# Ledger of designs, part 83: peptides against a protein of PDB entry 6FRK

Target 1, 411 residues: chain A of PDB entry 6FRK
Amino acid sequence: NEEVLNAMLKEVCTALLEADVNIKLVKQLRENVKSAIDLEEMASGLNKRKMIQHAVFKELVKLVDPGVKAWTPTKGKQNVIMFVGLQGSGKTTTCSKLAYYYQRKGWKTCLICADTFRAGAFDQLKQNATKARIPFYGSYTEMDPVIIASEGVEKFKNENFEIIIVDTSGRHKQEDSLFEEMLQVANAIQPDNIVYVMDASIGQACEAQAKAFKDKVDVASVIVTKLDGHAKGGGALSAVAATKSPIIFIGTGEHIDDFEPFKTQPFISKLLGMGDIEGLIDKVNELKLDDNEALIEKLKHGQFTLRDMYEQFQNIMKMGPFSQILGMIPGFGTDFMSKGNEQESMARLKKLMTIMDSMNDQELDSTDGAKVFSKQPGRIQRVARGSGVSTRDVQELLTQYTKFAQMVKKM

## One batch from the design tools (peptide; made by RFdiffusion4, then SolubleMPNN)

Design b2_p14_1_s1 (from b2_p14_1, 9 letters changed)
Fold by OpenDDE base, seed 4:
Structure b2_p14_1_s1 (fold): chain B 411 residues (1-411), chain A 14 residues (1-14)
Amino acid sequence: as target 1 above (411 residues)
Amino acid sequence: SEIDLYEEILKALM
């Protein structure tokens, strides 16, 4: 039993390290999982893999929870939100995304460009803000970020703005001069929240970077960017651990709409390659696609058929960007997307739908579609021939369906 | 280096 546990924990630890989870956190998680698993309960015939996955999931949820309630803006007040982070972290883009998010929620939102170091910072912010119809402030002539931030905050406070976002200078390297500037800006504007923006793609460097910011500035919130790429988001755990601050939002692409509130359960599910069912449901609901209510009701009852999966694929094909949505489907994780462009991913989804088009109603409408195929392997061969694919392709689809259906049964 | 990180990972998993 202990050897099996150690082997499975090694596999999980490897996968977490490949997901950019910090080595210290992986070690801690391994020990916490070992202590949380009753070896006697594992002997009693429970699916050992399911128990370990559940223990790992619980410990990852704890690693994402700093034990501190996220700051939330107060309606009808002037909430000053200062952004800090390295150049290339997506900080400026994230300021615009957050401003747009609050604007769409009916908040009076504005942007201040206090980045005097980067040439064209103000032009970039102005372009983003203008495109989103967000009021902005900045200077082409003032070189002191403290003056720009102070004047901009005062202006927008006097105009009764509710969300005042201040973008600061980012540098390529952590320099003492950057931290001094951030402190001077923070002292001048007295922000209600300081948001550290972290690029998830920096991998193992996430801890050291997040710590360096927290040691200098009172970071109270984290936003993780570039979760649309190969970054599995393990660096987010490092940021939470280092800053002791909650992740409040994630950036999931280049568009201004590629921004969502952080949800622990979906994030950990995605990190483990389980997919993001809740995020998929939320995204589908935001689009007000037909039959969303019927789907949600089926999901609440733990019912999920191959037809329901087919309908989800149809809904996904109506949604853009395609890359984000595939990464939300259990078993269609980063490995499905990382191996091709969006067009290839869409072609793969169409191939899966074509396989399903060769299934009969008994197969599609079964609450245990995978078991229907496992009991009668001749069905796999029929579907494979009907769709012009290999029996392996059909088995892979059924494996993905099984993963999804097992998650729905746990909701 | 990526190699040092890989070795440190391996040492942590052992």
Scores: peptide ipSAE 0.005, ipTM 0.342, DockQ to the pose 0.009
Fold by OpenDDE base, seed 2:
Structure b2_p14_1_s1 (fold): chain B 411 residues (1-411), chain A 14 residues (1-14)
Amino acid sequence: as target 1 above (411 residues)
Amino acid sequence: SEIDLYEEILKALM
């Protein structure tokens, strides 16, 4: 039993290390999992794999929970949020994403560019803010970030802004001068929250970087960026461990909408390759698919039509980037998340929908659409001609539909 | 569940 436990823990530890989880955290997790597993209970015929997976999941959830309640802005108050982080962490982009997130929720939100070090920082912020219709402040002539931050915060406080986001300078290296500048800015503006932005792709360096920021500035929140496809997110555990601060949001791409509130359980499920079932549910619910109750009721009765499949394809197309949906499904590897595969998948969906647009109501509303076409092969030729596709393409669609309809009957 | 349907739709689109 101990040999089996050690073998399975070795596989999990390897997977976590490959997910950029810090080696110290992986060792601690291994010890905690070993202490949490009663070897006597493992002897009683329980599914050893499920027990170990549950213990690993539980310990990973604890590693993401700092035991500190996340800061939240107060409605009708002036909330100053200072961003800190290395250059290339996605800090400036994340400022715009957070501003846009609050603006969409009806908060009076603004952006301040206190990055005087990077040439074109203010132009980049201005461009992002203008595209999102977010008010902004900065200077082309003032070189002191303390002056810019103070003036910008005062201006937006006087204009009764509720969310005042301050972007600061980043550096490529941990430099004492950067930390002194951040402290001077923080002391001048007295932020209600300091957000550390971390790039998930820096792997094993996450802990040391996050610690260096926390040791110099009062980091109260973490945002992890570049959690798209390639970053397995293990660096997020290192960030929480080092900062003792909650992850509040994650960046999941380059678009301003590629930003979501951090959820512990979905994140750990994804880290373990279990998929993001909860995030998929949330996205499905955000679509306000009021028509889903009728579909769910049909599915419960084992009824699935070509029309129901068409409506589901429309829903999938509304869910946004196909790569994000795939990354929520258990067992879909990271290799499917290439931008090329997303366009191809969307083109395939559109092609299938175009084939269905050439079907009649009798074909679309049949609970056995494949049988309707098999009984009258002339229908396949009609649909193929109507949609500009081969008879083979129509047969492939009907074969896919038949597989789905058989699965729905087994649900 | 809706999730299972989406999972299977996506598996067949691949």
Scores: peptide ipSAE 0.006, ipTM 0.425, DockQ to the pose 0.062
Fold by OpenDDE base, seed 5:
Structure b2_p14_1_s1 (fold): chain B 411 residues (1-411), chain A 14 residues (1-14)
Amino acid sequence: as target 1 above (411 residues)
Amino acid sequence: SEIDLYEEILKALM
């Protein structure tokens, strides 16, 4: 029994290290799981694998929970949120994503660029803010970030903004001058929340970086970026441990909508390679896909039409970026979606939908759509002409549909 | 499950 436990714990520890989890945290987790598992209960014939998985999951949930409630903005008040982090962490992009998130939730949101060090920082923020229709402040002439931050915060307080986000300078290295500037800005504007932005791709460096920021500025929240890449997010555990601050949001891509509230259970499930089943269910539920019950009933009866496939393609397109959806499905590792493949996959989906837009109701609503087209080959030529595609493209769509319809009949 | 359907839809689109 102990040998089986030690073997399974070794596999889990290896997977966590490959996910960029700090070696100290992995060691602590192994000791905690080993102490939480009664070897006598393991002898009683319970599924040893499920018990170990549950114990590991429970201990990872504790590592992500700092025991501190996340700061939340107060409606109808001015909430000043200061962003801190290294250059290249995605800090400036994350400021725009957070501003846009709150704007879409009906908050009066604005952005301040207090980055005087980076050439074009204000132009980049202005570009992002303008695209999102977010009010912004900054200077091309003022070089003191304290003056810019103070003037911008005062301006937007006087204009009754509810969410005032301040972006600060970021450097490639932890320099004392950068931390002093951050302290001077924080002292001048008195932020309600200081957000540390961390790149998940820095791996084992996450602990040391996060600690250096927490030791200099009163970090109260963490945002983890670049979770769309090869980074499984194990560095996020290191950031929570070092800062003792909750992760409040995650960045899941380059688009302004590639931003979501942090959820512990889905994140740990994804970290373990179990997929984000809960986050997928939540996104599906947020889409108010009222038609999903009718679809699930049809699927239970082994019925699947070209229209049902079209509706599923619409649903996938409504769920947002394809990278986020794939990253939620068990067995779709991050390796499948190089950034270039998302636009190509969405373009392919749109092409398939355009082919189906040229089909008639008899073709779309047939329980055997492939048989309708096989009996009358002239339908393929009509659809191909109507959609501006080859007859081969229509045949490929029908071949895909047939594979799905056969799979649904086996469910 | 609905998730299995999305997974298979995505696999066929890739």
Scores: peptide ipSAE 0.007, ipTM 0.410, DockQ to the pose 0.061
Fold by OpenDDE base, seed 3:
Structure b2_p14_1_s1 (fold): chain B 411 residues (1-411), chain A 14 residues (1-14)
Amino acid sequence: as target 1 above (411 residues)
Amino acid sequence: SEIDLYEEILKALM
């Protein structure tokens, strides 16, 4: 029994290390899991695997919980949110994402660029803010970030903004001069929340980085970025441990909408490769895919048309980056789609949709679309010419459709 | 389930 436990814990520890979980945290988790597992209960024929998975899951949930309630903005108040974090962490992009998130929730939001160190920081923020229709402040002439931050905060307070986001200098490395500048800005504007933005892809460096920020400024919240990549987000556990601050949001891509409130259970499930079925369901529900109920009923009856497949491709495209959707499916690790594969996969989907756009209603609405084409090969040539593709590309689409239609008939 | 369909859609697009 102990040998089996040790073997299974070794596999879990390996998977957590591959997920960028800090080696100290993995070691501590292993010890905690060993202490939480009754070996006598394991002897009684209980599903040893499920028991270990549950114990691991519980300990990971504890590692994400700093024991501190997340700060939340107060409606009708002027909430100042200061962002801190290294250059390349996604800080500036995350400021825009957070502002857009609150704007979509009906908050009066604005952005301040207090990054005087990076050339073009203000132009970048201005571009993002303008695209999102978010009011912004910054200077091309003022070099003191304290002055810019103070003036911008005062301006937007006087204009009764509810969410005032201040982006600061990040620099490329942890430097004392950066931390002193951040402290001076924080003291001047007296933020209601200081958000540390961390890149999940830095792996084992997350602990040291997060600690360095927390030791200098009163970080109260963490945002983890680049969870769309190969990083399973194990570094997020290190950030929570080091900052003793909750993760409030995650950045799941490069788009302004690739931003969501942090949920502990889905995140840990994803980290363990269990998928995020709940997050997928929530995301499907947020899209108000009213057409999904009609599809589900058709699927229950073993009916699946080329139109139904087209609508599903549209739904997948509406859900955002294909990598995010795959990362929500159990057993599909983030490794299956490198950033190059996502654009290629979206291009493949668009190509398939373009082929289907050249089909007629009889072809699209047939419960045996492949048989319609097989009986009249001239249809393949028509669709190929209409969509500007080869007859082979149309046959490949029909082959894919046939595989799906066969699966639906078995459901 | 709807999820199984998405999973199968995704598997066949890969």
Scores: peptide ipSAE 0.008, ipTM 0.429, DockQ to the pose 0.063

Design b2_p14_1_s2 (from b2_p14_1, 10 letters changed)
Fold by OpenDDE base, seed 4:
Structure b2_p14_1_s2 (fold): chain B 411 residues (1-411), chain A 14 residues (1-14)
Amino acid sequence: as target 1 above (411 residues)
Amino acid sequence: DELKLYEEILKALQ
């Protein structure tokens, strides 16, 4: 039993390290999982794999919980949000995404460019802000970020803006001059929230980077960027651990809409390759697709059919960048998206739908579709022939469906 | 140093 536990924990630890989770956190998680698993309960015939997965999931949930409540803006007040982070972290883009998010929620939102160091920083912010119809402030002539930030904050306070986002200078390296500038800006504008923006793609450097910012400036929130199909997001755990601050949002792509509130359960599910059912439901709800309520009710009842999966694939095909949505489907882990372009991912999804088009209503509407096929292997051969695919392709689809249906039953 | 530790831990986890 202990050898099996150690072997499974080894596999999980390897997967977490490959997901850019910091080594110290992986070690701590391994110890915490070992202490949380009662070996006696594991002997009682419970599915050892499920127990370990649950223990791992529970400990990962704790690692993304800093034990502090996230700051939230107050409606009808002037909320100053200062952004800090390195150049290339997606900070400036994230300022625009956050501004757009609040604007769409009916907040009076504005942007201030206090990046005086990067040539074209203000032009970039202005372009993004103008496209989103977000009011902005900055200077082409003022070189002091404190002056720009102070004047911009004062202006937008006087105009009764509710969300005042200040983008600061980034540097390529952690430099004392950057931290001094950030402190001077923070002291001048007295922000209600300081948001650290971190690139998820920096891997093991996430801890050291996040710590360096927290040691110099009072980071109260984290936003993780570049959580596209390539970034496994393990660096987010390092950011929370180092900053002791909650992740409030994630950036999931290059578009202004590629931005969502951070949800712990979906994020950990995705990190473990379990998919993000809640984030899929949220995105589906945001699109106001007519059949969403019926699906949500089925999901709440732990019912999920191959037809329900087909309808989800149809919805996904109507939704924008394929890379974001496929990674939200349980069993369609990052590996489904890591290989190929968006067109190839679409072709794969269309292939899966074509396989399901060769299924009958009994197969599609069964609450245990995988069991229908397992009991009568001739169905797999029929569907394979009908769709022009291999029996292996049908088995892979059924394996993905089974993973999804097992997750829905746990919701 | 962290990369070496990472490689060593990956090797110990292999």
Scores: peptide ipSAE 0.007, ipTM 0.358, DockQ to the pose 0.009
Fold by OpenDDE base, seed 2:
Structure b2_p14_1_s2 (fold): chain B 411 residues (1-411), chain A 14 residues (1-14)
Amino acid sequence: as target 1 above (411 residues)
Amino acid sequence: DELKLYEEILKALQ
């Protein structure tokens, strides 16, 4: 029993290390899991794998929970949010993502560029803010970030902004001058929240970096970026452990919409390669797909039409980046959809929809669409000509539809 | 049930 436990824990520890979980946290996790597992209960014929996975999951959930409630902005108040982090962490992009997130929720949101160190920082922020229609402040001439931050915060307070986001300078390394500048800005603007932005792709360096920021600046929240890449997010555990601050959001891509509230269970599930079923459910619910009671009712009756498939393809297209959706499905590795494969998959969906746009209502609304086409092969040729595709492409679509309709009948 | 359908749609689009 102990040998089996040790072998399975070795596999889990290897997977966590490959997921950029800090070696100290992996050691602590292994000890905690060993202490939580009764070896006698493992002898009683319980699924040892499930029990270890559950114990690992439970201990990872504890590692990502700092026991501190996340700061939340107060509606109708002026909430100043200061961003801190290294250069290349995605800090500036994340400021725009957070501003856009609150703006979409009906908050009066603005951005301040207090990055005087990086040439073109203000232009970059201005471009992002303008694209998102977010009010912004900054200077091309003022070199003191304290002055810019103070003036910008005062301006937007006087204009009754509710969310005032301040982007600060980053550096390539931990520099004492950077931390002193951050402290001066923080002291001048008195932020309600200080957000540390961390790049997940820095791997084992996450702990040391997060600690260095927390030791110098009163970090109260963490945002983890670049979780769309090869970074499995294990660095997030290191950030929480080092900062003792909750992760509030994650960045999942380069687009302004590639930003989501952090959820503990989905994140740990994804880290373990279990997928993000909850995030998929939430994303489906955000699309108000539940309003399709008629579709749910048809699915419950084992009815599935070509129109129902078309509507599902529209829904998938509305869910955003296909790579993110796949990364939420159990058994799809993060590597399965490079950005190139996403465009190809979206092009495939659009091609299938274009074929269906050339179908008539009798074909679309048939509970056995494939049989309608098989009985009258001239329909395949009509649809192929109408959509500019081969008869083979239409037959492939009908074959795919038949597979889905058979799955729905088995549900 | 919808989630399983999405999973299967996504698998078929690969």
Scores: peptide ipSAE 0.025, ipTM 0.501, DockQ to the pose 0.062
Fold by OpenDDE base, seed 5:
Structure b2_p14_1_s2 (fold): chain B 411 residues (1-411), chain A 14 residues (1-14)
Amino acid sequence: as target 1 above (411 residues)
Amino acid sequence: DELKLYEEILKALQ
């Protein structure tokens, strides 16, 4: 029993290290899991693999929980949120994502660029803010970030903004001058929340970087970026451990919408390669696909039509970036969708839907759509002409439909 | 079951 436990824990520890989890945290996790597993319960014939997986999952959940409640903005108040982080962490982009998130939730949101060090920082923020229709402040001439931050915060306070986001200078190295500048800005504007932005791709460096920020400024929240890449997010555990601050949001891509509230359970499931089943279910439920009950009932009866497939394609398109959806499915790592494949996959979906838009109700609502087309080949030619595609493209669609309909019959 | 259908739809779109 102990040998089996040690072998399985070795595999889990290897997978966590490959996920950029800090070596000290992995070691501590291994010890905690060993102490949490009753070897006597393992002798009773329970699925040893499931028990170990559950124990590992439970201990990872504890590592992501700092035991501190996340700060939340107060409606009708002026909430000042200061961003801190290294250059290239995605800090400036994340400021815009957070501003846009709150704006979409009906908050009066604005952005301040207090990055005087990076040439074009204000232009980048201005471009992002303008695209999102977010009010912004900054200077091309003022070099003191304290002055810019103070003036911008005062301006937006006087204009009754509810969410005032201040972006600060990021440097390539932890320079004492950068930390003093951040502290001076923080002292001048008195932020309600200080957000540390961390790049998930920095792996084992996450702990030391997060600690250096926490030791200099009162980091109260963490945002982890670049979770759309090869970064399995293990660095997020290091950030929580070092800052003792909750992860509040994650960045899951380059788009302004590639930003979501952090959920512990889905994140750990994804980190373990279990997928984000819960987040996928939540995202499916958030779409208010009222017609899903009727679809699920049809699926239980082994019925699947071309219309049902069309509705599912509409649902997938409504779920947002296809990369995020795939990255939530078990066994589909983020690696399966290179950034180029998302637009291509969406274009392919849209092409398939355009083919189906040229079908009639008798074709769409048939329980065996492929048989309707096989019995009357003239239908394929009609649909091909109507949608501006080849007869081969229609046959490929019908072949895909047949695979789905066969799968549904086996469910 | 619905999630498996999405998985297979997504696989067919690759």
Scores: peptide ipSAE 0.026, ipTM 0.493, DockQ to the pose 0.062
Fold by OpenDDE base, seed 1:
Structure b2_p14_1_s2 (fold): chain B 411 residues (1-411), chain A 14 residues (1-14)
Amino acid sequence: as target 1 above (411 residues)
Amino acid sequence: DELKLYEEILKALQ
C-alpha cells in the first residue's frame, strides 16, 4: 500500500514539476498528501487513485489560497490600481484587459501610462486604449513617472473615474532603481491596490521574482499571464506563496477578451489535466452569441439544423485558438494539440463551412438535413461542385451532422 | 448541454 502510494505520488510530483510548480511546494504537497491519506482507508478497497487525486486537489487548493480576501473595487468610489511587474510579463496588455473588463461591467474606467523607460510604451497603451474605447493619460515629454502618475490620477479623480489603472515601467531585471521608482510612484498616488503581473512561462523563476517584488512593494493582488495552453500555471502557486496575495485574474491569450477572473477549482483542474469545464462555459457565455438563446431553445426541443452546426463552427472559431479550447475539455491534455494541429483543425473547420456555404436555405434549415440530401442525391453533387470538394467530403459532413443531430435528440 | 455539443464537435474535428 505505501509503495503504491509512493509510486502514484511520484507520478503526481513529476506532473506538477512539469507544470512549473516550485520544487519546495511539490515536496511540501507530497508530505501533506501523505499525512492526509489514511492508509487504512486505502486498504478497504476504496478507489486509491480517486482518493490520492482528491487529496492532491485539496492540497493544491490550499496552496493557491493565501488566506487573504482579494481586494475588490468599491462602486461609486475612485479606485486607484497600480500595476507592477517585469518587462515582457504582459503588464501593459493586462492593464488594458482589466480596464476593458471593468468597462464592460459598466465601470467608468481609465488608463495611465507611467512607463517612461520603454520607448513607445505610451503609443502602445494609447493604441490598446483607443481600440477598446478606454480613456487614457500619458506624456511624450515628461520623463518622471511620478509626475505622470500623479497628474493622471488627479485628472481622472477630478473627472470622477471609478477605476484608475496606472501602468508602471517594467525592467528586464530586478534593479534597485526600478523598485525605487515603483515605491516613489506608489507613495505619490497612494493606490488602493497594487497588482503584480507575472508571466507563467518563466517556470521556477516565479518564486524569486514574486518575492523580490513583495519585499519592495506592498503587492496585494497577482495577475498571471500567458496561461495559453503552454504554461500549465504552476508558477501561479509560487507567486501566491511568495507574495501571500491572491490571484485575481488570469490572462489566457493575446486578445483583450482573453482575460478572466481567477477561479481556484477550474485552475487546479486544468493544472491536473482534468480540464476546465467552467472556463469553457464562461468563455462560451462571454461570446454573447446572440444566437445562443435561439440555439439553446432549439436544442431543448431536440432540433439541430446544418445552419445551427455552421453557427456552432463560427462560435468555435470566435473562441480563439483551438489549443486553448481543447485544453479546457476534460481528457484532452494540453499536449494534444501542437500549433500545427491547430492550424489544421481551423483549416478543416473552414473547409466544412465552405461546403455549407454552397448549401441552400432549404438544406441548411431542415431539421433533417441528412434526409434532404439522401432523398435527392443530386443535391450532394451540386454542393460538391459549388464548394470545389468531392461528393465524399459532403457525405462526411452530412455524417458528422447526423451524429450531432442524434446527440441533440438524446439531450 | 451546449458544452457537450462543443466537446463532440471538437472531437469530430480531430
Scores: peptide ipSAE 0.025, ipTM 0.578, DockQ to the pose 0.062

